# Ledger of designs, part 56: peptides against a protein of PDB entry 4Z5W

Target 1, 305 residues: chain A of PDB entry 4Z5W
Amino acid sequence: IPDVFLELNKLWYFSAQSNLFNGEMPRSLSNSRSISLLSLRNNTLSGQIYLNCSAMTNLTSLDLASNSFSGSIPSNLPNCLRLKTINFAKIKFIAQIPESFKNFQSLTSLSFSNSSIQNISSALEILQHCQNLKTLVLTLNFQKEELPSVPSLQFKNLKVLIIASCQLRGTVPQWLSNSPSLQLLDLSWNQLSGTIPPWLGSLNSLFYLDLSNNTFIGEIPHSLTSLQSLVSKENAVEEPSPDFPFFKKKNTNAGGLQYNQPSSFPPMIDLSYNSLNGSIWPEFGDLRQLHVLNLKNNNLSGNIP

## One batch from the design tools (peptide; aimed at target 1 R41 A89 S113 K249)

Design b2_p23_1_s3 (made by RFdiffusion4, then SolubleMPNN; from b2_p23_1, 11 letters changed)
Fold by OpenDDE base, seed 5:
Structure b2_p23_1_s3 (fold): chain B 305 residues (1-305), chain A 23 residues (1-23)
Amino acid sequence: as target 1 above (305 residues)
Amino acid sequence: SIIPTNLVSAYNEEIEKELKARF
């Protein structure tokens, strides 16, 4: 990418995603006073990520995903006082989340999907201080770590939590009960154990639940038949989505479907590929907004209602 | 059996590669 952004003093949107750009990010770009949205996703950019947050006072969205950047996560990003959305998916940092992210009050959406992030306990302890955090994607990190169950963790404004394919151990963490605005939960493809907790049915905005491919035991909580967002239409609030797409894969051989908004996901309960027992509750028939109920590959018995 | 890999991520392609490497 050429170093010409000093001359582009009115440039507020720069999208150069899905090209073949290589080398480092231009210094003039890292110092741009005008840029609000920067997307360089899916290139071959390299070097360390550096942004001059004192200069980049208009930066609201940053997408650097799927690049060959190296080094530490930029600890100064919280100084970008308008920065709301960060996509750092598929950047191999081999790092922990910086302690400075405790001060990241502008942050609303964060993805580190497949970024070689380490120490999930530290990551969650830091990110709970981000009071405006609504979307958190941590898929394909923290390999074989334990999902912390510390009840003091609080994500009050969290709407989307995705921590899939981490081989995480532990149970469904009780601190998620402190997230009453949660709409989408994906903890699929882990080594989570224990029972599915009944308090999940108290998450009145939860329309998408994926707990598939774990080691959950016991009965399906009857409280899941009372998920208010799946009973009535009133809770389908169109909320501000992150400036990065979500990808859902239905089958191992199919391409992943792109979803631009969490609300574009079909209302779903997926508990498949566990060790759940007992019956299917007839009261699942009350979930009139439910599009997908996947209970396959469990130890369920009795009648199909 | 095609194991339905429901996986929501901000990045799709490597999830596809890793899931293909596990199965």
Scores: peptide ipSAE 0.027, ipTM 0.659, DockQ to the pose 0.126
OpenDDE base, seeds 1, 2, 3, 4: peptide ipSAE 0.019, 0.020, 0.023, 0.023; ipTM 0.610, 0.624, 0.631, 0.626; seed 1 fails the geometry check

Design b2_p23_1_s4 (made by RFdiffusion4, then SolubleMPNN; from b2_p23_1, 12 letters changed)
Fold by OpenDDE base, seed 3:
Structure b2_p23_1_s4 (fold): chain B 305 residues (1-305), chain A 23 residues (1-23)
Amino acid sequence: as target 1 above (305 residues)
Amino acid sequence: KVIPTNLVSAYNKEIEEERKKMF
């Protein structure tokens, strides 16, 4: 990419995704005063990520995902006072979340999907201080770590939590009960154990629950049949979605489904591929908004209601 | 092998290869 962005003093939106750009990010781009939305996703850009946050005062969204960037996570990003959305998926950092992210009050949406992030305990301890954090995607990190169950962890404004395919040990953490605005929870493809906690049914905004491919035991908590978001069509206030799309891969060799908004996900309870026992509650019939109930490959018994 | 059907914020062919290494 040419180093010409100093002359582009009115450039508000720069999208150069899905090209063959290589080399480093231009220094003039890293110093752009005008850019609000920067997307360089799916290129071959390399080197360290550096942004001059004192210059980039209009930066609100950053998508650098699926590039060959290396080195540390830029610790100065919290100084980008308007930066709300960050997509760093598929950038292989081999790093921990910087301590400076405790001060990242502008942050609303963060993805490190498949970015070789380490130390989930530190990551969650840091990110809980991001009071405006609504979307957190940490899929394909933290390999074989333990999901922290520390009750002091608090994500008050969290709406979307995705920590799938990490081989995480532990249980469904009690601290998630402190996230009453949680709409989407994906903890699939881990090594989580214990019972599914009844307090999940108290998350009145929860319309998408994926606990599939874990080691959960016991009965399905009856409280899941009373998930308010699945009983009645609440007017979910369309809050601004993250500027990055979500991808759900199907088991077929076909490309993953792209979802531009969390609201585009079908209302779902997926508890498949666990060791759950007992009956299917007939009161699942009360979940009039539910599109997908997947209980496949468990130890369930009795009658199908 | 069942390919993991989890949510990610970026999809590329390499996610498939890395998932195949994890499972």
Scores: peptide ipSAE 0.222, ipTM 0.715, DockQ to the pose 0.140
OpenDDE base, seeds 1, 2, 4, 5: peptide ipSAE 0.097, 0.241, 0.038, 0.081; ipTM 0.671, 0.710, 0.692, 0.611; seeds 2, 5 fail the geometry check

Design b2_p23_2 (made by RFdiffusion4)
Pose (drawn by RFdiffusion4):
Structure b2_p23_2 (pose): chain A 291 residues (1-233, 242-249, 256-305), chain P 23 residues (1-23)
Amino acid sequence: IPDVFLELNKLWYFSAQSNLFNGEMPRSLSNSRSISLLSLRNNTLSGQIYLNCSAMTNLTSLDLASNSFSGSIPSNLPNCLRLKTINFAKIKFIAQIPESFKNFQSLTSLSFSNSSIQNISSALEILQHCQNLKTLVLTLNFQKEELPSVPSLQFKNLKVLIIASCQLRGTVPQWLSNSPSLQLLDLSWNQLSGTIPPWLGSLNSLFYLDLSNNTFIGEIPHSLTSLQSLVSKPDFPFFKKGLQYNQPSSFPPMIDLSYNSLNGSIWPEFGDLRQLHVLNLKNNNLSGNIP
Amino acid sequence: SSELLTALTTKSNEEHNFVSAPP
């Protein structure tokens, strides 16, 4: 990508995604005062990611995903004070999230999917301090690590939480109850154990729950039949493993408890869930009748 | 060329931001 971005001082939108571009991002792009939306994803771009946050005061959305970059996660990123969305998926950082990210107050959406992020314990202790974070994708990282149960964790405005295919040990942590506005929860494809916490039924905005492919035991909590959003009625897309979904509401309401060790019966009160589109209880130890 | 069009199509079909991804 040519180094001509000092000359293009009115450029607020630049999208070069899904091409064959290689090499580093030109430094002038890293210094662009005017750039607001930048999408370079799905190229062969490489090197240490450098962004001058004193210079890029209009940067609001950054998508460098699926590229050949290496090095660390830039620690100066919280200083890009208008930056609201970062898609860093499929960049092999082989690194932890910098502590400075606890100061990233403009951040509303973050994806480190399949990015070789280590230490979910430190990563979550940091990111809980980003007060405006509404969506978090940590899928395909933290391999075989433990999902922290530390009760001090609070993600208050969190709407979307996805940490799948990390083979995480531990249980569904109670501190998730500190995310009362949670819409979409995906903990699938992990090693999670214990029982399914009844408090999940207390999440009034939750419409999509994927607990599939875990080691969960015990009963289906009765509170799931009283889930409010299942009973009654921005750009950074998601892929389901790939089928594209543009926003969290593109996912039909779902309960997927499949591929666990759950026992007991199916509650008749599930009939109260009139807005439920998908109920997947396959590959469990469930017994009794079908209500 | 056909090789170039194949390389561009490979890049256009790349996935990110996975939900319910197997290991």

Design b2_p23_2_s1 (made by RFdiffusion4, then SolubleMPNN; from b2_p23_2, 13 letters changed)
Fold by OpenDDE base, seed 3:
Structure b2_p23_2_s1 (fold): chain B 305 residues (1-305), chain A 23 residues (1-23)
Amino acid sequence: as target 1 above (305 residues)
Amino acid sequence: SSSLEKALQEAKNKVYNLVGAPV
């Protein structure tokens, strides 16, 4: 990418995603005062990520995902006072989240999916201070760590939490009960154990629950049959779309379905591939908004209602 | 098994896509 962005003093949006760009990010781009939206996703960019946050005063969205960047996570990003959205998926940092992210009050959406992030305890302890954090994706990190259950953790404004495929140990953490606006929870493909907690049914905005491929035991909590978002449409808070398109690839060869909003996910309860026992509650029939109920590969018994 | 590896890859792909990163 040429180093010409100093002259582009009116450039508000730069998207050069899905090209063959290599080398480092241009220094003039890292100093752009005009750029609000920067996407360099899916290139072969390398070197250290550096942004001059004192210059980049208009930066609101940063997508550097699927590049060959190396080194540390940029600790100065909280100084980008308007930066809301960060996608660092598939960047191999081999690092912890910087302590400076405690001050990241502009942050609304963060992804480190498959970024070789380490220390989930530190990550959650830091990120709980991000008062505006609504979307957090930490999938394919923290391999074989323990999911912290510390009740002091608070994500009050969290709507989307995805920590899948980490081989995490532990239980469904009680601190998630402090997230009353939670709409989407994916903890699938871990080694989580214990029972599924009844308080999950008190999350009135929760319409997508994936606890599949864990080691959960006991009965399905009856409280899941009373999830208000799945009983009636009237409680669907029309909240503005997070600026992050969610993509769900159904098939490897299909273009990823762009889900611009969490609401574009099908309402789902997936408890498959666990060790759950007991019966299927007939009151799952009250979940009129539910599109997918997946209970396969458990130890469930009795009649299908 | 090849089925487990495929399921893991599908799970990986599902979540990678959620983050707007093209797979």
Scores: peptide ipSAE 0.027, ipTM 0.621, DockQ to the pose 0.094
OpenDDE base, seeds 1, 2, 4, 5: peptide ipSAE 0.024, 0.033, 0.027, 0.029; ipTM 0.604, 0.602, 0.590, 0.614; seeds 1, 2, 4, 5 fail the geometry check

Design b2_p23_2_s2 (made by RFdiffusion4, then SolubleMPNN; from b2_p23_2, 12 letters changed)
Fold by OpenDDE base, seed 2:
Structure b2_p23_2_s2 (fold): chain B 305 residues (1-305), chain A 23 residues (1-23)
Amino acid sequence: as target 1 above (305 residues)
Amino acid sequence: SEELKELLEEAQNKEYNFISAPL
């Protein structure tokens, strides 16, 4: 990418995604006063990520996903006082979340999916201080770590939490009960154990629950038949979606379907590939908004209602 | 073909933020 962004003093949006750009990010781009939205995803960009937050006073969205960047996560990003959305998916940092992210009050949406992030306990302890954080994607990190269950952890405004495919140990963490606005929870493809907690059914906005491919035991909580968002047509609050897409594979051999908004996901409960026992509750028939109920590959018994 | 493998790796490189996806 040429180093010409000093002349582009009115440039508000720059998208150069899904090209063959190599080398470093241009220094003039890292110093742009006008840019609000920056997307360079799906390139071969390299070097250290550096942004001059003192110059980039209009930056609101940053997408650098699927690039060959190296080194540390930029610890100065909290100084970008308007920066709301960050997509750092598929950047191999081999790092912990910086302590400076405790001060990241503008942050609303963060993805580190498949970014070689380490120490989930430190990451969650830091990110709980981000009072405006609504979307958190941590899939394919923290390999074989323990998911912290510390009740003092608090994500008050969290709506989307995805921590899939980490081989995480532990239980469904009690601190999620402090997130009453949670709409989507994906903890699939881990080594989570214990029972599914009944308080999950008190999350009235929860329309998408994936706990599949874990080691959960015991009965399905009857409280899941009372999920208010699945009983009634709540007016889908038009919430600001993250500026980065999500992907759902239909098949292991097929390309992923792109979803631009979490609200576009079919309402789902997936508890498949666990060690759950007992009956299927007839009251799952009250979930009039539910599109997918997946209970396969468990130890369930009795009648199908 | 190697070219189909590269196209599949490139297609896989375009996909991120997986939800409900196996490793």
Scores: peptide ipSAE 0.374, ipTM 0.752, DockQ to the pose 0.467
OpenDDE base, seeds 1, 3, 4, 5: peptide ipSAE 0.194, 0.177, 0.155, 0.260; ipTM 0.725, 0.694, 0.694, 0.801; seeds 1, 3, 4, 5 fail the geometry check

Design b2_p23_2_s3 (made by RFdiffusion4, then SolubleMPNN; from b2_p23_2, 9 letters changed)
Fold by OpenDDE base, seed 5:
Structure b2_p23_2_s3 (fold): chain B 305 residues (1-305), chain A 23 residues (1-23)
Amino acid sequence: as target 1 above (305 residues)
Amino acid sequence: SSELLQKLLEAQNKEYNFVSAPL
């Protein structure tokens, strides 16, 4: 990318995604006072990520996903006082979340999906201080770590939590009960054990639950039949979605479908590929907004209601 | 071809922020 952004003093949006750009980010770009939205995703950019947050006072969204950046996560990003959305998916940091992220009050949406992030306990302890954090994607990190169950963890404004495919051990963490605005929970493809906790049915905004491909035991909590978002069309206020897309594979061999908003996901309960027992509750019939109920590959018995 | 490059770029672009994705 050429070093010409000094002359572009009115440039508000720079999107150069899905190209073949290589080398480092130009210094003039890292010092741009005008840029609000920066997307360089899906390139071959390299070197250390550096942003002059004292200069980049208008930066609101940063998408650097699927690049060849190296080194540490930039510890100065919390100094970008308007920065709301960060997509660092598929950047191989081999790092922990910086302690400075405790001060990241502007942060609303964060993805580190498949970014070789380590120490989930430290990551969650840090990120709980981000009071405006609504979307957190941590999929394909923390390999074989334990999902912390510390009840003091608080994500009060969390709406989307995705921590899939980490081989995480532990149980469904009690601290998620402190997230009453949770709309989408994906903990699929882990090594989570124990029972599915009944308090999940108290998450009235929860329309998408994926606990599939774990080692859960016991009965399906009857409280899941009381999920208000699935009983009635709440006019879910279309809150501003993260500036980064999500992807869902229909089939293992199919290309992922892009979803620009979490609200575009079909309402779903997926408990498949566990060791759940007991019956299917007839009261699942009350979930009039439910599009997908997936209970396959469990130890369920009795009649299908 | 430009089409092959586009397909490769789309494949790379489709592989982050997965929801309900198998290993």
Scores: peptide ipSAE 0.430, ipTM 0.805, DockQ to the pose 0.574
OpenDDE base, seeds 1, 2, 3, 4: peptide ipSAE 0.027, 0.122, 0.119, 0.057; ipTM 0.682, 0.753, 0.756, 0.716; seeds 2, 3 fail the geometry check

Design b2_p23_3 (made by RFdiffusion4)
Pose (drawn by RFdiffusion4):
Structure b2_p23_3 (pose): chain A 291 residues (1-233, 242-249, 256-305), chain P 23 residues (1-23)
Amino acid sequence: IPDVFLELNKLWYFSAQSNLFNGEMPRSLSNSRSISLLSLRNNTLSGQIYLNCSAMTNLTSLDLASNSFSGSIPSNLPNCLRLKTINFAKIKFIAQIPESFKNFQSLTSLSFSNSSIQNISSALEILQHCQNLKTLVLTLNFQKEELPSVPSLQFKNLKVLIIASCQLRGTVPQWLSNSPSLQLLDLSWNQLSGTIPPWLGSLNSLFYLDLSNNTFIGEIPHSLTSLQSLVSKPDFPFFKKGLQYNQPSSFPPMIDLSYNSLNGSIWPEFGDLRQLHVLNLKNNNLSGNIP
Amino acid sequence: SVADAIAESQTLAEHYPFGIYTD
């Protein structure tokens, strides 16, 4: 990509995604005062990611995903004070999230999917301090690590939480109850154990729950039949393993408890869930009748 | 069996990506 961005001082939108571009991002792009939306994803771009946050005061959305970059996660990023969305997926950082991210108050959406992020314990202790974070994708990182149960964790405004295919040990942590506005929860394809917490049924905005492919035991909590959003009625897309979904509401309401060791019966009160599109209880130890 | 299906799914997760993700 040519180094001509000093000359293009009115450029607020640049999208070069899904091309064959390689090499580093030109430094002038890293200094662009006018750039707001930048999407370079799905190229062969490489090198240490450098962004001058004193210079890029209009940067609001950054998508460098699926590229050949290496080095660390830039620690100066919280200083890009208008930056609201970062898609860093499929960049092999082989690194932890910098502590400075606790100061990233403009951040509303973050994806480190399949990015070789280590130490989920430190990553979550940091990111809980980003007060405006509404969506977080940590899928395909933290391999075989433990999902922290530390009760001090609070993600208050969190709407979407996705940490799948990490083979995480531990249980569904109670501190997730500190995310009362949670819409979409995906903990699937992990090594999670214990029972399914009844408090999940207390999440009034939750419409999509994927607990599939874990080691969960015990009963289906009765509270799931009283889930409010299941009983009654921005750009950074998601892919389901790939089928594209543009926003969290693009996912039809679902309960997927499949591929666990759950026991007991199916509650008749599930009939109360009139807005439920998908119920997947396959590959469990469930017994009794079908209500 | 249920146990085999769980074990197969965990084996698959060692070699393939699953769940909701971003590109």

Design b2_p23_3_s1 (made by RFdiffusion4, then SolubleMPNN; from b2_p23_3, 11 letters changed)
Fold by OpenDDE base, seed 4:
Structure b2_p23_3_s1 (fold): chain B 305 residues (1-305), chain A 23 residues (1-23)
Amino acid sequence: as target 1 above (305 residues)
Amino acid sequence: SVEEAIKKAQELAEKEEFGITTE
């Protein structure tokens, strides 16, 4: 990418995604006063990520996903006072979340999907201080760590939590009950154990629940049959979506489905590939908005309603 | 059983990148 962004003093949006750009990010781009939306995703950019937050006063969205950047996560990003959305997916940091992110009050959406992030306990302890954080994606990190169950953890405004494919141990953490606005929860492909907690059915905005491919035991909580967002459409809070897409791989097709917003996901309960027992509740028939109910590969018994 | 072997093979093939990502 040429170093010409000083001359582009009116440039608000720069998207150069899915190209063959290599080398470092231009210094003039890292100092751009005008840029609001920056997407360089799916390139071969390298070097350390550096942004001059004192210059980049208009930066609101940053997508650097799927690049060959190296080094530490930029600890100065909280100084970018308007920065809301960050996608650092598939950047191999091999790092912990910086302590400075405790002060990241502008942050609304963060993804580190497949970024070799370590120490989930520290990450969640830091990120809980981001009071405006609504979307958190941490899939393919924290390999074989324990999902912290510390009751003091609080994500008040969290709407989307995705921590899939981490082989995480532990239980469904009670601190998630402090996130009453939660709409999408994906904890699939972990080693989570215990029972599915009944308080999940009290999350009135929860329309997408994936707990598949874990080691959950016991009965399906009857409270899941009363998920208000799946009974009626009235509670669909339209909020600004992250400026980055979501992808769901299907086992059979090499092409993941792209979802441009969380609301594009079909209303779903997936509890498949666990050790759940008991019966299927007939009251799942009350979930008129439910598109997908997946209970396969459990120890369920009785009649199918 | 063949069914358990298929289930295990599926569970093994299913051990790759599953769940929602942003990449």
Scores: peptide ipSAE 0.485, ipTM 0.827, DockQ to the pose 0.520
OpenDDE base, seeds 1, 2, 3, 5: peptide ipSAE 0.482, 0.466, 0.483, 0.463; ipTM 0.834, 0.819, 0.820, 0.822; seeds 2, 5 fail the geometry check

Design b2_p23_3_s2 (made by RFdiffusion4, then SolubleMPNN; from b2_p23_3, 12 letters changed)
Fold by OpenDDE base, seed 1:
Structure b2_p23_3_s2 (fold): chain B 305 residues (1-305), chain A 23 residues (1-23)
Amino acid sequence: as target 1 above (305 residues)
Amino acid sequence: SVEEAIAAAQAEAETNEHGITTE
């Protein structure tokens, strides 16, 4: 990418997605006063990520995903006072979340999907201080770590939590009960154990629940049959989506389906590939908004209602 | 090294990508 952004003093939006750009991010771009939305995703950009937050006073969205950046996570990003959305997916940091992110009050949406992030306990302890954080994607990190169950963890405004494919151990953390606005939860493809907690059914905005491919035991909580978002349409809160897309692979060899908004996901309960027992509750029939109920590959018995 | 172990574990996980991502 040419280093000409000093001349582009009115540039509000720059998207150079899915090209063959290589080398470093231009220094003039890292100092742009005008840019609000920056996306360089799916290129071969390299070097250290550096943003001059004192210059980039209009920066609201940053997507650098799927690049060959190296080095540390930029600890100065909280100084970008208008920065709301960050996608750092598929950047191999091999790092922890910076402690400076405790002060990241502008942050609303963060993804580190597949970024070789370590220490989930530290990450969640830091990110709980982001009072405006609504979307958190941590898929394909923290390999074989333990999901912290510390009751003091609190994500008051969390709407979307995705921590899939981490081989995480532990149980469904009780601190999630402190997130009453949670709409989408994906904890699939982990090594989570214990029972599915009944308090999940108290999350009145939860329309998408993926707990598939874990080691859960016991009965399906009857409270899941009363998930209010799946009973009635009236609770569909249109919230501003992150400025980055979501992907869900159907098959290992197929490209992921793209979802531009969390609301584009079909209402779903997926509890498949666990060790759940007992009956399928007839009251699942009350979930009139539910599109997908997946209970396959469990130890369920009795009648199908 | 710890870094190599993390990188190897990450590469193994990438071969079996499941769940929702942003990539």
Scores: peptide ipSAE 0.483, ipTM 0.858, DockQ to the pose 0.305
OpenDDE base, seeds 2, 3, 4, 5: peptide ipSAE 0.038, 0.462, 0.037, 0.469; ipTM 0.666, 0.842, 0.624, 0.846; seed 4 fails the geometry check

Design b2_p23_3_s3 (made by RFdiffusion4, then SolubleMPNN; from b2_p23_3, 14 letters changed)
Fold by OpenDDE base, seed 2:
Structure b2_p23_3_s3 (fold): chain B 305 residues (1-305), chain A 23 residues (1-23)
Amino acid sequence: as target 1 above (305 residues)
Amino acid sequence: SVEEAIKKAQEEAKTNEHGITTE
C-alpha cells in the first residue's frame, strides 16, 4: 500500500480488503487524523501493528483480520479514545491480551478469532473491565485451557460471546449469568463438561445457543423451553452490530456462510454431540421463533414430541 | 500410539473448522 495518506486529509473510510497487498502498513495511514473506518482484512500485510492513537483521533473501526502481522498485540490501542470495533482474526500473535486493555472503555466489539491468544483467565479478567464491550469473539484460541468459572467475572453489557473450537475444559461458567443482555452464545467444539445450567433459560435476550460438540451430561434444562426471545417476537432493538462479519462453516469443504450481523443468525438451540440424557421437552413447541433445534447424537430417550 | 496420534490429529482438525469465526 503506498504511503500517501497524509494527502488524503478528508479520508473517512478506507477499505482495501481482499486484495494482494503486502509489506507493512503505511506510516501515513497509522498517523491519519481523518480516518474513522479502516479495513485491510484478507491481505498479506506484515510487520508489527502500530497505530499512533494520538494522531488517529477519529478511528472508530479497525479490521486487520487475515494478515501476516507479527509481534505483540498493540498495547497502546486503549489510547485510541474513539476505537470501538477491532477485528484481529487470523493474526498469529502467540500472545496474551495486554493489561492495558483494562482501560479500553471505547471498545464495543473485539475479535481475536484464530489469533493464537493464550491465557483465557487473564484475557477474561482484563476484558471484563471494558464496560462497553458487547461482542467478544475468541474462537480458535486458548487450546486445551480451562474456561474460568470465577463468579466475580462480570460482562454486564455482553450481547455476543463466541469461544468455539478451543478444546476448553471446565463447565458453563456461572459468571455468564451476570450478562442479562446476552443474545448469542457459542461455546461449541470444546471439552466442556457438567450439566447445562438452568439459569441459561433466564437470559431473556438469548436467541442463539450453541453448546454442540462438548461433553455435557444430564438432562436438558426445562428452562430452555421458556427463553423469552424464542417464545415471542420481542423487537430485538437492533443495536449497532460489529463492523466485522461473522462466519459459520457448515462442512469442511463448504464455504462458510457469512452473517453481517448477529441478528442474521437463525434463532437456534444446538445441543448436538453431547452426552445429554432424559426426554425432549414437549414445551420446545412453545418456542415459536425457534428455527433450529439440534439435539442429535445424545443419549436422549422417550418420545419425540 | 499411532492410532491415538491420528485420533488426536483428527479431533484437532475437527475443532479447527467449527464454530463461529470472524475470518
Scores: peptide ipSAE 0.507, ipTM 0.842, DockQ to the pose 0.397
OpenDDE base, seeds 1, 3, 4, 5: peptide ipSAE 0.451, 0.503, 0.464, 0.061; ipTM 0.839, 0.845, 0.832, 0.696

